# Peptides against a protein of PDB entry 7UQJ: the designs that were tried, part 34

Target 1, 160 residues: chain A of PDB entry 7UQJ
Amino acid sequence: PELYQNFNITPPRGVLFHGPPGTGKTLMARALAASCSSDERKITFFMRKGADILSKWVGEAERQLRLLFEEAKKHQPSIIFFDEIDGLAPVRSSKQEQIHASIVSTLLALMDGMDNRGQVIVIGATNRPDAVDPALRRPGRFDREFYFPLPDVKARFKIL

## One batch from the design tools (peptide; made by RFdiffusion4, then SolubleMPNN)

Design b1_p10_3_s1 (from b1_p10_3, 5 letters changed)
Fold by OpenDDE base, seed 3:
Structure b1_p10_3_s1 (fold): chain B 160 residues (1-160), chain C 160 residues (1-160), chain D 160 residues (1-160), chain A 10 residues (1-10)
Amino acid sequence: as target 1 above (160 residues)
Amino acid sequence: as target 1 above (160 residues)
Amino acid sequence: as target 1 above (160 residues)
Amino acid sequence: KIPLYNTSVP
């Protein structure tokens, strides 16, 4: 087995940033957007919180997701950053929360519908990767995961 | 003395990310890789842990390092990320740990052998920069260091 | 109201990184510099601490700021990173601290004097955004702010 | 060119 992981950075359609709150997931996404933009190649960065998407009526949330992806496609190259994506696309509980199921289904369809030639990167950030629907973590969606660890508490107590 | 540090971003042959655990070193390396890749310019990201390199027989560890650098050169532009590099290249103790000495020597030779025109960036991450052999921190190797500080605990207690 | 924030990545003249200490502000600035540099397009990264600027005689601090901006302009594309910028440009207290007022005034003038076609980005990092003079946070200066949150302590206590 | 981030807040 190869002793290294080779990550061919083809723009993944989706990247999941996961780790404890405040480990810099949102910050990293913004920084990536900035670093990829040149004067020749402006990247459009779209940011939305999962909870904010969920707080609107399901039909409007779905429509706004579609509009977001359309606008991102129109302004390629672009990054769509979903902060708190576990709030948008929770694990499908056996109790069919129709609200979550519909939004998740729409997001799945939008990610699957992205043309491979498109320069739209979707970044999801979560503090709870296990709370994100595994369907979103499949190939062609959030197929890459980046863990943002907390500084070890033990290392922190050595500095005080 | 110049009141500013000028970092000419020529691709450093090597960059050392150092700071307490969980400050986002690994994450930053991955994010840099992602951000530098465009549809036109795919960056290949190779990740390996220092401890994993060390856990294999010395002769195989050296061979795998050579193969890693060859593969990285073949897939330029590329990033080689060594997580936990202090596990790979500890400070040479007076007790000649032949295992560490050989791997360190190989890594030194591989970094020195990188052509200046190559688009291979080596990133080492450590929680203990003082545990990394100073020979790796010399010009032409990990000649740039980035400190990842912990959030001050005092600032954190003001938010609770 | 659009349910997403669209960040058109035109080069802001100034970006304020704010958040608790050790959230990776300095690191992000350096990483952005590194990620934006290609073999074709070397970015020059200038780093200076606010406190270091302030520790020198006011007249020399102002001169050094001017020289820094001139050098950054000469080496375009460039990043000027001010770490601990709250030490450089504190909120103007009613007690006219002439020292701070002069340095702030010079920095304001230098940021305002940057040509819109220039490829000089100024990044300020602070742990105390409220301690930064609001005049620096106006359009055409540090007109973009990035918050670097701490990992929620509550989430950390769930892992221990 | 260094990507200069223009975050326009709507």
Scores: peptide ipSAE 0.000, ipTM 0.203, DockQ to the pose 0.102; fails the geometry check
Fold by OpenDDE base, seed 1:
Structure b1_p10_3_s1 (fold): chain B 160 residues (1-160), chain C 160 residues (1-160), chain D 160 residues (1-160), chain A 10 residues (1-10)
Amino acid sequence: as target 1 above (160 residues)
Amino acid sequence: as target 1 above (160 residues)
Amino acid sequence: as target 1 above (160 residues)
Amino acid sequence: KIPLYNTSVP
């Protein structure tokens, strides 16, 4: 929320961090949570992994997503970080595709149901932005995307 | 390689990066590769994920590990990064345990077979160091471990 | 800027990243730049190295700093990243101290001259925070500091 | 359990 209010930009409900593996997407999300927590204003950081969401029974996975968003709402300001959100992408089996579609649909509904004035930011991280359901990338969802380039080998000569 | 040679430290054959998810383990591995790449000496960075190694037929997974180490040896100096190396941990099914045991055994043999004078560094990253086979953590293998603490929440308040 | 306004915090004109070499300071700066670049709002990332600023004639180094800040202002929102900003620290020679003092003075003036409403963030990275001129660490300059701890030194004995 | 970071400043 706060990052966006300062630029007079309506805070996106969701931000997609995308880029090659190990470009620091998850670290950045944690860093954002840490950097926005003052002594007075602690940001609660929730983390889930896309594959871990699917490891449960469909109905329980949906319920756990709902509970996550409710808990994030109770503990505002908060960040919900979905690591490997591309893990919600359709699996090649028709039955798994139905499961994925239901969970993605639930996530879409939860993101659409977030009040824009809410202090809940959703960050999705993926190594495969093209494997993320395009519906998640629409306005009011993951409407902002951050590319984590491979630390440009040329420019990194100066880090160490 | 060079980082270690300059410290007159025998380069470990393997380094275990461990810590909570999103502590930058993979990022650090890439950063090390990038930082050790001079214009004169480009380090080749190979990346594999533990779960992706298991998704293949046992014999093919072993062959792919062998090929990876051979390729890394051809393209010295190189870093082999195993992300989520705890994904090689035995699964609760006896048949899967046998599969995992064979792949882990192959990895052990490959690490044991690395010449200490070689310019191949192996980095394993895990969120669950206790789920990594203790055999991988013995001298001459992942004999060095780095804990990636959560970025100290206090210190990061000042970036954002 | 935006991050800071939303917390009702006056955006620091500068952030100091400090910590041992290879702790990911430069990486974090790049990741911040990447993480604030949407498809609609690309953040321009400028990078300079402290030692490279000093390698030129003082008058040209000052001019280059001015040009850098002007260019960053033209391409808002932007991040100016000074890697190894401790490279602007006085060298033990009196003549070099005068050179460093002039360049640091120019940087101070440029940071003091930044409009708090400007969308230019300055990040300084150093391995030697004690070698950074205390004047740079005052309010309205690098008034926020991030320590990049060594991934626990005990743990780091296991990478290298 | 994925650790919930309460960025609770101690």
Scores: peptide ipSAE 0.000, ipTM 0.352, DockQ to the pose 0.050
Fold by OpenDDE base, seed 2:
Structure b1_p10_3_s1 (fold): chain B 160 residues (1-160), chain C 160 residues (1-160), chain D 160 residues (1-160), chain A 10 residues (1-10)
Amino acid sequence: as target 1 above (160 residues)
Amino acid sequence: as target 1 above (160 residues)
Amino acid sequence: as target 1 above (160 residues)
Amino acid sequence: KIPLYNTSVP
């Protein structure tokens, strides 16, 4: 009895959209949200910019992340879209290491704490997937990566 | 009475996702499956790698394809995703010509035999659309192609 | 009470898909339509080519646009996909300025006249977003842009 | 002010 992995496509807990600026990462996330929303089932789309969480919520960023995930859970089905997630969870920032480490740890815990039964999809967008903490790219987190390719310079010259 | 082609988007019997490695073909197929799955309607996603069908099931590949399509039909609505379909249906393979020809013929017959009323979408992903048998790219089969572009080298240099 | 702006993602009245030829703009629009169509809710997909509206409907292009939008409204939820929308609404056409201006004005009025309650999504695809009238790219029209990048020449060489 | 994008397909 060959176990066809019925991938119950449990919406990946995290999808990493990576690619250069202007490749449509945010629009794809919004298009997914729009495509999943019917009259009977409105998907709630939460957008946050990684750098804005750090800059606006210095000292409260962990609390804001927790609130964001609780609200996403309350409004299931939902998508949490982190634009510029490399700003939220950079691999190597020497001087802000403690603040970044605590925010990353909180995000990891929130992603790990989501039950597979939850209808919360997390999408992280970045220009630099290599600048995102490898811990976020592990199974059960941003374990699925979508590459948004840039146009060839020659193609940009044909667009121009 | 201008016949607006109501494209009843009969899910294309086959969609060819083509583009270089790492362009997100598999993820797009999974995102489509996830976006089409509601609480009331779970899309069953079947993933097979073309080379794995050939390698594991030499002599039974045809039977496995038939079983896959029957199971997809039983679990409608469903998506069959063939990753690296160029491995399943190569245009020019000299030494395995008979085995490849029979598998290709079986896949052709299975795609042709799907009623338009079937809720089975077939997605083939390849790095080399030109390496896929032209018979698979005809109307009623993989007649819709989606190009997954690579980033510009300059953009890859900005990602690096 | 942190005012989460519930952006009712009113499906953007217009999404501009821009990118070089062969980047999958049409297929993405079709995939969106397919992903939004359930058994209970079939999305009606209307496809028009911008140049075809101008060439086939010289003198009736405005009427055809109106009929298209009325039919899309009648068959809600619906997607209107304008392929090569730069052919419908070019920025700089000296000699056909009046005819183009009137068609553009009609398209603008139709996009502006769609109630936010309408389940009509308009997708415009172009190779040259800069060749599309800036008035179409304003808020409430094609205010959301999706960039479809071209493969790098080196990547095209790996596809060959 | 956290923009919640409710994708209400109308």
Scores: peptide ipSAE 0.000, ipTM 0.186, DockQ to the pose 0.084; fails the geometry check

Design b1_p10_3_s1 (from b1_p10_3, 5 letters changed)
Fold by OpenDDE base, seed 4:
Structure b1_p10_3_s1 (fold): chain B 160 residues (1-160), chain C 160 residues (1-160), chain D 160 residues (1-160), chain A 10 residues (1-10)
Amino acid sequence: as target 1 above (160 residues)
Amino acid sequence: as target 1 above (160 residues)
Amino acid sequence: as target 1 above (160 residues)
Amino acid sequence: KIPLYNTSVP
């Protein structure tokens, strides 16, 4: 919330952090959460791992997503962070189980149903942006993307 | 390498980063790798996910570990980072599959076999230090541990 | 650089990371530097500790700051990260030595002298934002602030 | 003690 408010920009509903493993996506999300919190303004950080939602809540994943968004809305301002979101919202073109399609559809609906005035930001982290359903990357959803490069060895040499 | 040399301390063979999910363990490992690299001294960073080594290399995981350590030794100074090392080296007391015991034994042997003069540091990240085989946490292996706390939910509420 | 460019916003000259010790300000700065570097766009990261500039370069701290900014400008896009910037830029109202006032004045001048089109971002990290000269927190300098709250004190004691 | 600064990324 505060990050985008400080920029006088409409907070995107969703931000996709993508880049190779261990580029700091999860830490960035936590730090953004941290950075958006002040003593006066406590942001609530909800973290879920995409694959864990699927594996732990078979048949209830949609309900758990709904509850997550409801709780995030109740505790505004808030950040919902999906780590490994490609595990939650695989590309619909994968011939895999109907379950994934329903979860993606639920997530889409939840993101679309977010009041634009709501101080709920969704952050998705993935190592594979192309493994995330393109529908989630559309405007009003994960409409902002941040690449977390491997610090190229040469760029790291310039970072030190 | 340089970090520990600057402290005039014997570089530990291994460092365990432990703490709840999304506390920044992986990013810290990368930042340490970056911080130890200078224009003059290129540190090679090898990252592996513990569970991925098991799942992708069934029956070859030991070989892949050996190759990883050999390559890291070849490209000294280097850091080997195991993300989710609890997935690679589960506690031996778990009645689970013989496969895990062999991989743990291989990792132990590889860490013990590292020349103390070698500029190879192993970093393991885990959400569950107690799920990592205690043998890996002994002197000469992951003999340094760093806790990455959850920002307490209340501190996350202050961090958010 | 890339972070702000991705937002189609004018990159602020300076970003202040503030929050208690060990909240990850330094790691965030490194992660941002890493995240802003791509294979195509190498960002140069200059890290300095505020107190180290004062202690190591007595009588030359101003010159070292100038050289740092010149080098950062030469290697655009770049990030200058001041860790513990409160050690570099103490509040002018502190009856402490004339030396601090000159260094602060130099830093102010360097930040003011940055071409707004330059792809140089200055990140300052502090545990005490109130210990940083308010002049540095004005528009066109550290005009963006991010709070890094404590992970709960109990959790920090296990990191240290 | 390596000061492990636990960074929260803004």
Scores: peptide ipSAE 0.000, ipTM 0.335, DockQ to the pose 0.066; fails the geometry check

Design b1_p10_3_s2 (from b1_p10_3, 5 letters changed)
Fold by OpenDDE base, seed 2:
Structure b1_p10_3_s2 (fold): chain B 160 residues (1-160), chain C 160 residues (1-160), chain D 160 residues (1-160), chain A 10 residues (1-10)
Amino acid sequence: as target 1 above (160 residues)
Amino acid sequence: as target 1 above (160 residues)
Amino acid sequence: as target 1 above (160 residues)
Amino acid sequence: RIPLVNTSVP
C-alpha cells in the first residue's frame, strides 16, 4: 500500500526493476522496504538470487519458491525480491524447456495465486528485461517496470 | 596489525562484513587491503566467492581452501576475502549436511589452525549473517562483525 | 568508433576492464555504450556473465558464444560485455583442461574471426586480470586494458 | 534449506 502511494501507482502484484548492473536495483528494493516500514508497520523483506534458486534440484527449487511465497504471505506486509530474475526465468528457448519450464511455471502460478488483497509485493531485478520470460511481464505479474538509468559518466567520476 | 590499528580493535582471526547487497562489503575489504599496504609493507589480497568454492567436487573444494590458506601464510602479510560466505557455509540444515559439512569443517579447522602470530586476516562478506554457520562466528574465527548500512534514499539519488 | 575516439585509442577488438569488485566495470561498459549511442547511432549492448556461459553443457556454451557473436554482428554497431570473464576463461590449469579449453578456444576463435572493419567491440570485465587466460590478452583480442581503481575510503563514505 | 533469513529491515 504505502509503497504504491509513493509511486502513485495502483498496487501491481509484481514490479520489474531493470537497468544496467550496479545501478542499485537490489539496493533500491531494500531502501523501499526500509522507507515503507515505519515503527507501526514493519515490512518483511525476503531476498533470493535467481541463480541460487536454480542451483537446487528442480523439484526442490519449486518447493523453495512455494515456501518463500507461503512465508511471505504469513509475514504480511512483505516484499519478495528476486535479484537477477533473468537467471531464474530465462526466455523459454526451445532447448532448455524441460528444466527451467517447471520453475518458471511455478513462479507464474505463485504470482497468479496471490490474492489482490494480499500485502505481498514481488520485485524482480534484472539487467536484461528482454531475457525475462514474457509470461512474467503480463498483467497481474511483473506488470510495472522501473528503469534504473546509469549515472552519467560525470556522476560516476564523482563516485570513483 | 595496521588494519586493526585503524579500527582500534584487537586483531581477530576473522572479520564478518554483513549488510545488504551493494553496500560495498567487497569493495571495503579491498580498500582496507590497499590502505594497509604501504610501499614498505605490501599486503597480499586473496579473494574467493563462496559459490565458486562449492562448484567443485567436495574434496577439491577442501583442497582449494587448504591451498588458499597455505598460500596466504606463505605471502604474509595477507588478507583472505570470502565474498558471499553464506554460499560456502550455509547454516547446517539437516538435509544439506553431508556435502557442505566437510567444506565448513575444513574452513573451521583452517581458521582454528592459524597461529595468533600469523599476519593472515580472513574477511567474510555476507548479505545474510544469520545464514552463516554459527560455528564460524565463534571467538577465534569471525568474531568481529561490521555492519554495512544502506545509503539513505537521498544519498542514493545522488549516485543515480 | 566513437568509443575509441573518446579514449584516443586505435580500435582494439577487445578491451579488458580490470580492477577490484564494485569499481563499476559493468556499469562503465554500459555507460560507454549509452554515451556512444546517439539518436542516429544506437549501439546494441549484449551482456553475459562468465559463470552463466559455463553453467551450460560445454557444447551448448560454445554454441551460445557463437550465437552471441553472430547476433552482435547482425546488430552492429554493438558491444559484447563479458562480466566476470575470469569465470569463463580461467588460466588453463592442467587439471581443468578438457572442459574449459573448448569454451576458451571458441572465444579466442570468435575474437580472431572478427573483421577489423566490424563494429563489434568486446569488453571483458574481471576482478583478477592474472586469472584470465593469457591467450585472451594477446593483440587482436583483449589487447587494451583499463584499470578501475578503488574509490578512496572518503569517496566511498560519500556514497554510503 | 537456505534459511529464509528474515532480514528485518530496521
Scores: peptide ipSAE 0.000, ipTM 0.185, DockQ to the pose 0.080; fails the geometry check
Fold by OpenDDE base, seed 3:
Structure b1_p10_3_s2 (fold): chain B 160 residues (1-160), chain C 160 residues (1-160), chain D 160 residues (1-160), chain A 10 residues (1-10)
Amino acid sequence: as target 1 above (160 residues)
Amino acid sequence: as target 1 above (160 residues)
Amino acid sequence: as target 1 above (160 residues)
Amino acid sequence: RIPLVNTSVP
């Protein structure tokens, strides 16, 4: 209850966790999922890596994204965590990147299509927020950004 | 500042993190990246998995490695972290492994081509240092090795 | 000693770690490996990701699985950790999924072929136990299941 | 019993 309440009354559609790698973005996303899970309210957590969703098959990545969002919607409350989202949705570079453009377009459409009342939170994690397509960082998508500073060496030795 | 200073005056071209899996090699590599990042000096962190770089396309893995090193050079100071580097650069076994041989050769050339004054540190992580091509462990490449002992159960329960 | 003893006199052939992602399934599997390793008795830990074993080459994934189990048997005591095992052994869906069917069949045969006295523990980790082929969850395979609840936010901040 | 390992997220 409290963590969704801490996400304010309208859960953000998308949260971008950015910061240096191993700052615990994935770890935080997973902790949020856990902290929001109770015996009464199990949050379903979906994890995908951006690069792993990049199928060479044109349209298969789009289908997988659609299925992911549908499954997340079916299993609400849900968290979709995209690790390495910069791998999925790089900044639109060359006209030759039709594969990336279609995947990004699909993700944009899926995020825009989320009901604000839906208990589906999308968390993207990246080490390079500037490598994420700015269209994903607009209001109604990844509209909240959390910087994960790297723990100092001492803090990281608490993880080992 | 201090962590690069702890890497001595000449930053090692390559550091091999070896040890049992889940000892926090990836986590340490990421902590090092962060601890070396300041507001004034953002270290760019590149992460690749060895197996993920192994493209089925002959020469595409080589191209990706070249691009990675070029991007790292462009965004200095940088850390290139190869997780599961034994997957990328296995010990040269059979003459039939031309694909692996070319990738390893490319990585060797890229590491040898790094200016010692360049602020690009390459960190390789492996669970099997003996499965890494010995050519990568020579001076001027992965010339520093750090063993990551497995945390005892008690230490690991601090991670969970 | 104690952890293998806690696995009872006959180590389970397979343990399924299931639960939300980042609950520390991989980390626990690795901790178990570490805790069971002594200076006298080094446990060899093999990690594979389910999706990474999914080679597009028909039969190459099967060969890799066979080699993995043979290597694990050669280096007993051993842990084989399959991260994201739902990627390797999805629920048998369509007749068109012959590639997945063969990989799953091979994994089933390898698990069934393990000597109960063998010190090879197979740990599968999944975020979606219901997406794992039920045949893998039968007695003599992944016959023990451990749910990894997500740590609460407070618990997870101890990992960072 | 798998010891409840408290992973703390800040």
Scores: peptide ipSAE 0.000, ipTM 0.221, DockQ to the pose 0.026; fails the geometry check
Fold by OpenDDE base, seed 5:
Structure b1_p10_3_s2 (fold): chain B 160 residues (1-160), chain C 160 residues (1-160), chain D 160 residues (1-160), chain A 10 residues (1-10)
Amino acid sequence: as target 1 above (160 residues)
Amino acid sequence: as target 1 above (160 residues)
Amino acid sequence: as target 1 above (160 residues)
Amino acid sequence: RIPLVNTSVP
């Protein structure tokens, strides 16, 4: 919120951080949360991992998502960070389709139900952007994407 | 290797990066790999996630660990990074003990079998250091530990 | 601090991170701050942008630098990160020379006044190391430099 | 709890 307010940028509803594993997606999300927090305005940072949400029973996973978004709204300004969001909302493929479809549908509904006036930002991190359901990447959801490249191994840190 | 060589530090056999999720553990490992690579001496960076190794059949997980260490030795200087190593080598608790015990025993044997003369560094990252088998934290294995704290929300990034 | 203590490395007074934009300089500085903090020893991370300091009146820019270093000393162990330090301390070129010269001289004096016994590390980040005043790159100031290359597309991270 | 369930859809 404050970062975006200071930059006169309309905060996206959702931001997708994508790139190879260990490119600092989660670190950047935490750093953004820290940078946007002041002594006067603490940002509440909520973190969940896609696999940890999915490991719950479908109805409990949905309930946990709803609780997360409600808690984020209560504690606004807030950031919800989904690490490994591809684990939560994979592209709809046949065998596990129904269970994943319900969780994805709940996440979609929660993102659509966030009024733009709320100081809630959702950040998704993935190593596989193409494995994230395209429905999450539509306008009003994860509508902004940031690529995190591998830091070049050729970085000769000459500690002179 | 080069970082430790440049610092005249005997490279630990293994380094454990621990701290809350999204504190930059994986990023630091990649950045260390990057910093240690030169145009003349490329460091080969091998990355595996503990859960991805564990998801294979026990015998295949062990084979994949052996192949990983052999490939790292062939491509030395090299870094093996295990993300979420607590997923690969949890503290031996009752219900999944046997399967985990075999994978942990293989990882222990591979770390013990690394001659200190090899330019292979193993980095494990975990959000739960106490969930990592204490056998991995002994001298000659993950004998150095680095804590990755949450960036303090009280860090007044007064971007004035 | 702890990273340097654990490595038995005398912490440099200053470290210059240089390389193309988006190579993870700021990210690394935050990750280092995170990695050096423990539950027992929190590192205080101070961030400033060179241009933001320069945009203040000269006397206020100098005062802000002094306050920053005093606050860092009070909250040691601490890291001061200057992003875009080339904006704060450009190579002395003719037209804006006097104003920049005063800010640069203040930064030099502050870095020189840091006793090596203090647990204060200064990190400067720049995309243009040759645009940073050579006086900052002398021993006892930014005496260690780390190059952040563009991720070489040829770094075959064979994620096998 | 190590989720044994590779809930990562391949």
Scores: peptide ipSAE 0.005, ipTM 0.370, DockQ to the pose 0.133; fails the geometry check

Design b1_p10_3_s2 (from b1_p10_3, 5 letters changed)
Fold by OpenDDE base, seed 4:
Structure b1_p10_3_s2 (fold): chain B 160 residues (1-160), chain C 160 residues (1-160), chain D 160 residues (1-160), chain A 10 residues (1-10)
Amino acid sequence: as target 1 above (160 residues)
Amino acid sequence: as target 1 above (160 residues)
Amino acid sequence: as target 1 above (160 residues)
Amino acid sequence: RIPLVNTSVP
């Protein structure tokens, strides 16, 4: 959050956290949510796992996404964090194309429909940015991408 | 590793990290792996996701677990980190009981078969410790459990 | 970074990450650096360990700090991350007062000398915010402080 | 019941 202001960078509607698993993407998103809420300005943090939205809400995934964005908008300032977003918006693989395409299309529409005045940030975390539908990675969606490198072994030694 | 030696604490065969999603369980496991590897003593960090072992290796999940433990033993000192271990060893739910029971049984046997002399630590991370088979949470397996609280919203606010 | 803009918060010159060891401070700093770099705008991330600056550069620590800030300014937008900043800027302890005082004074001057227009963020991480010289925690320096709670003390006590 | 240690960090 702070860096986008410092750099005169329009805060993205969506931020993609990518990098090897366990590089702290989910922790960062949570830390962002926490850091952005003050005692005066509580940020509402919505967390969903991409695979869970698909698996738990068969046939209702689109509705659940819409409800999530509506709730986030209602409780703004808000962060919507999609953990494992590659599970929600997989690159169009041939055999289950229709359902995934529909969910992706809904997510695209929801991200596009966010008024830039809305204090809703969408964070997607993935270990596989290339497995995320390229349409989500376009300007106005996940237009900011953040690589979480494996902390160099030397750099981690200093944390413990 | 170093800490268990320094405190004369028998290193657990298994450590269960549990707490709400994105509380840093995976990060902690990686940080432990990094902290325990010196320039002289590199720790090999094996990471697997419980759900991935089930989904990617249909019919071979047990073999993959065996191979993982063998490889970890071969490259000791090693850490085996299971992210979302509740996906690997779900509490026996009725409809898929046999396959899950077999994988759990294999994991139990592998953990029991680790000689205490082996410099292999198993870390399981879950958001739902109650969804992990209680047999895994017994002494000699995941006999250490570590709750990762949601950083208080206030505490996260301080991070960003 | 993004949050400071979204909340009309003047981005600090310095951000202090504090909290018990291994709560993800260093990871957060790295993730911030990564998150703030886009393909169009690469953020240069400078990482130094406070104790390393003191120990490796006996008599040159001040010069190394100056060079670090100059390099960060040259490569702006930049993040300077001081891991274990309490090792760099200890509260004045009696016996080594002069050297530490000089290094702290240099760091203070460097932080004060950053024009607010400079796209350089300084992040300090410490496990002991009370061990950081209070002069560093004043407005215009590390004027934002971010607590990284231990994942429940019980959770860490079992990892350690 | 894991005791909620209220560490009030200022």
Scores: peptide ipSAE 0.000, ipTM 0.304, DockQ to the pose 0.144; fails the geometry check

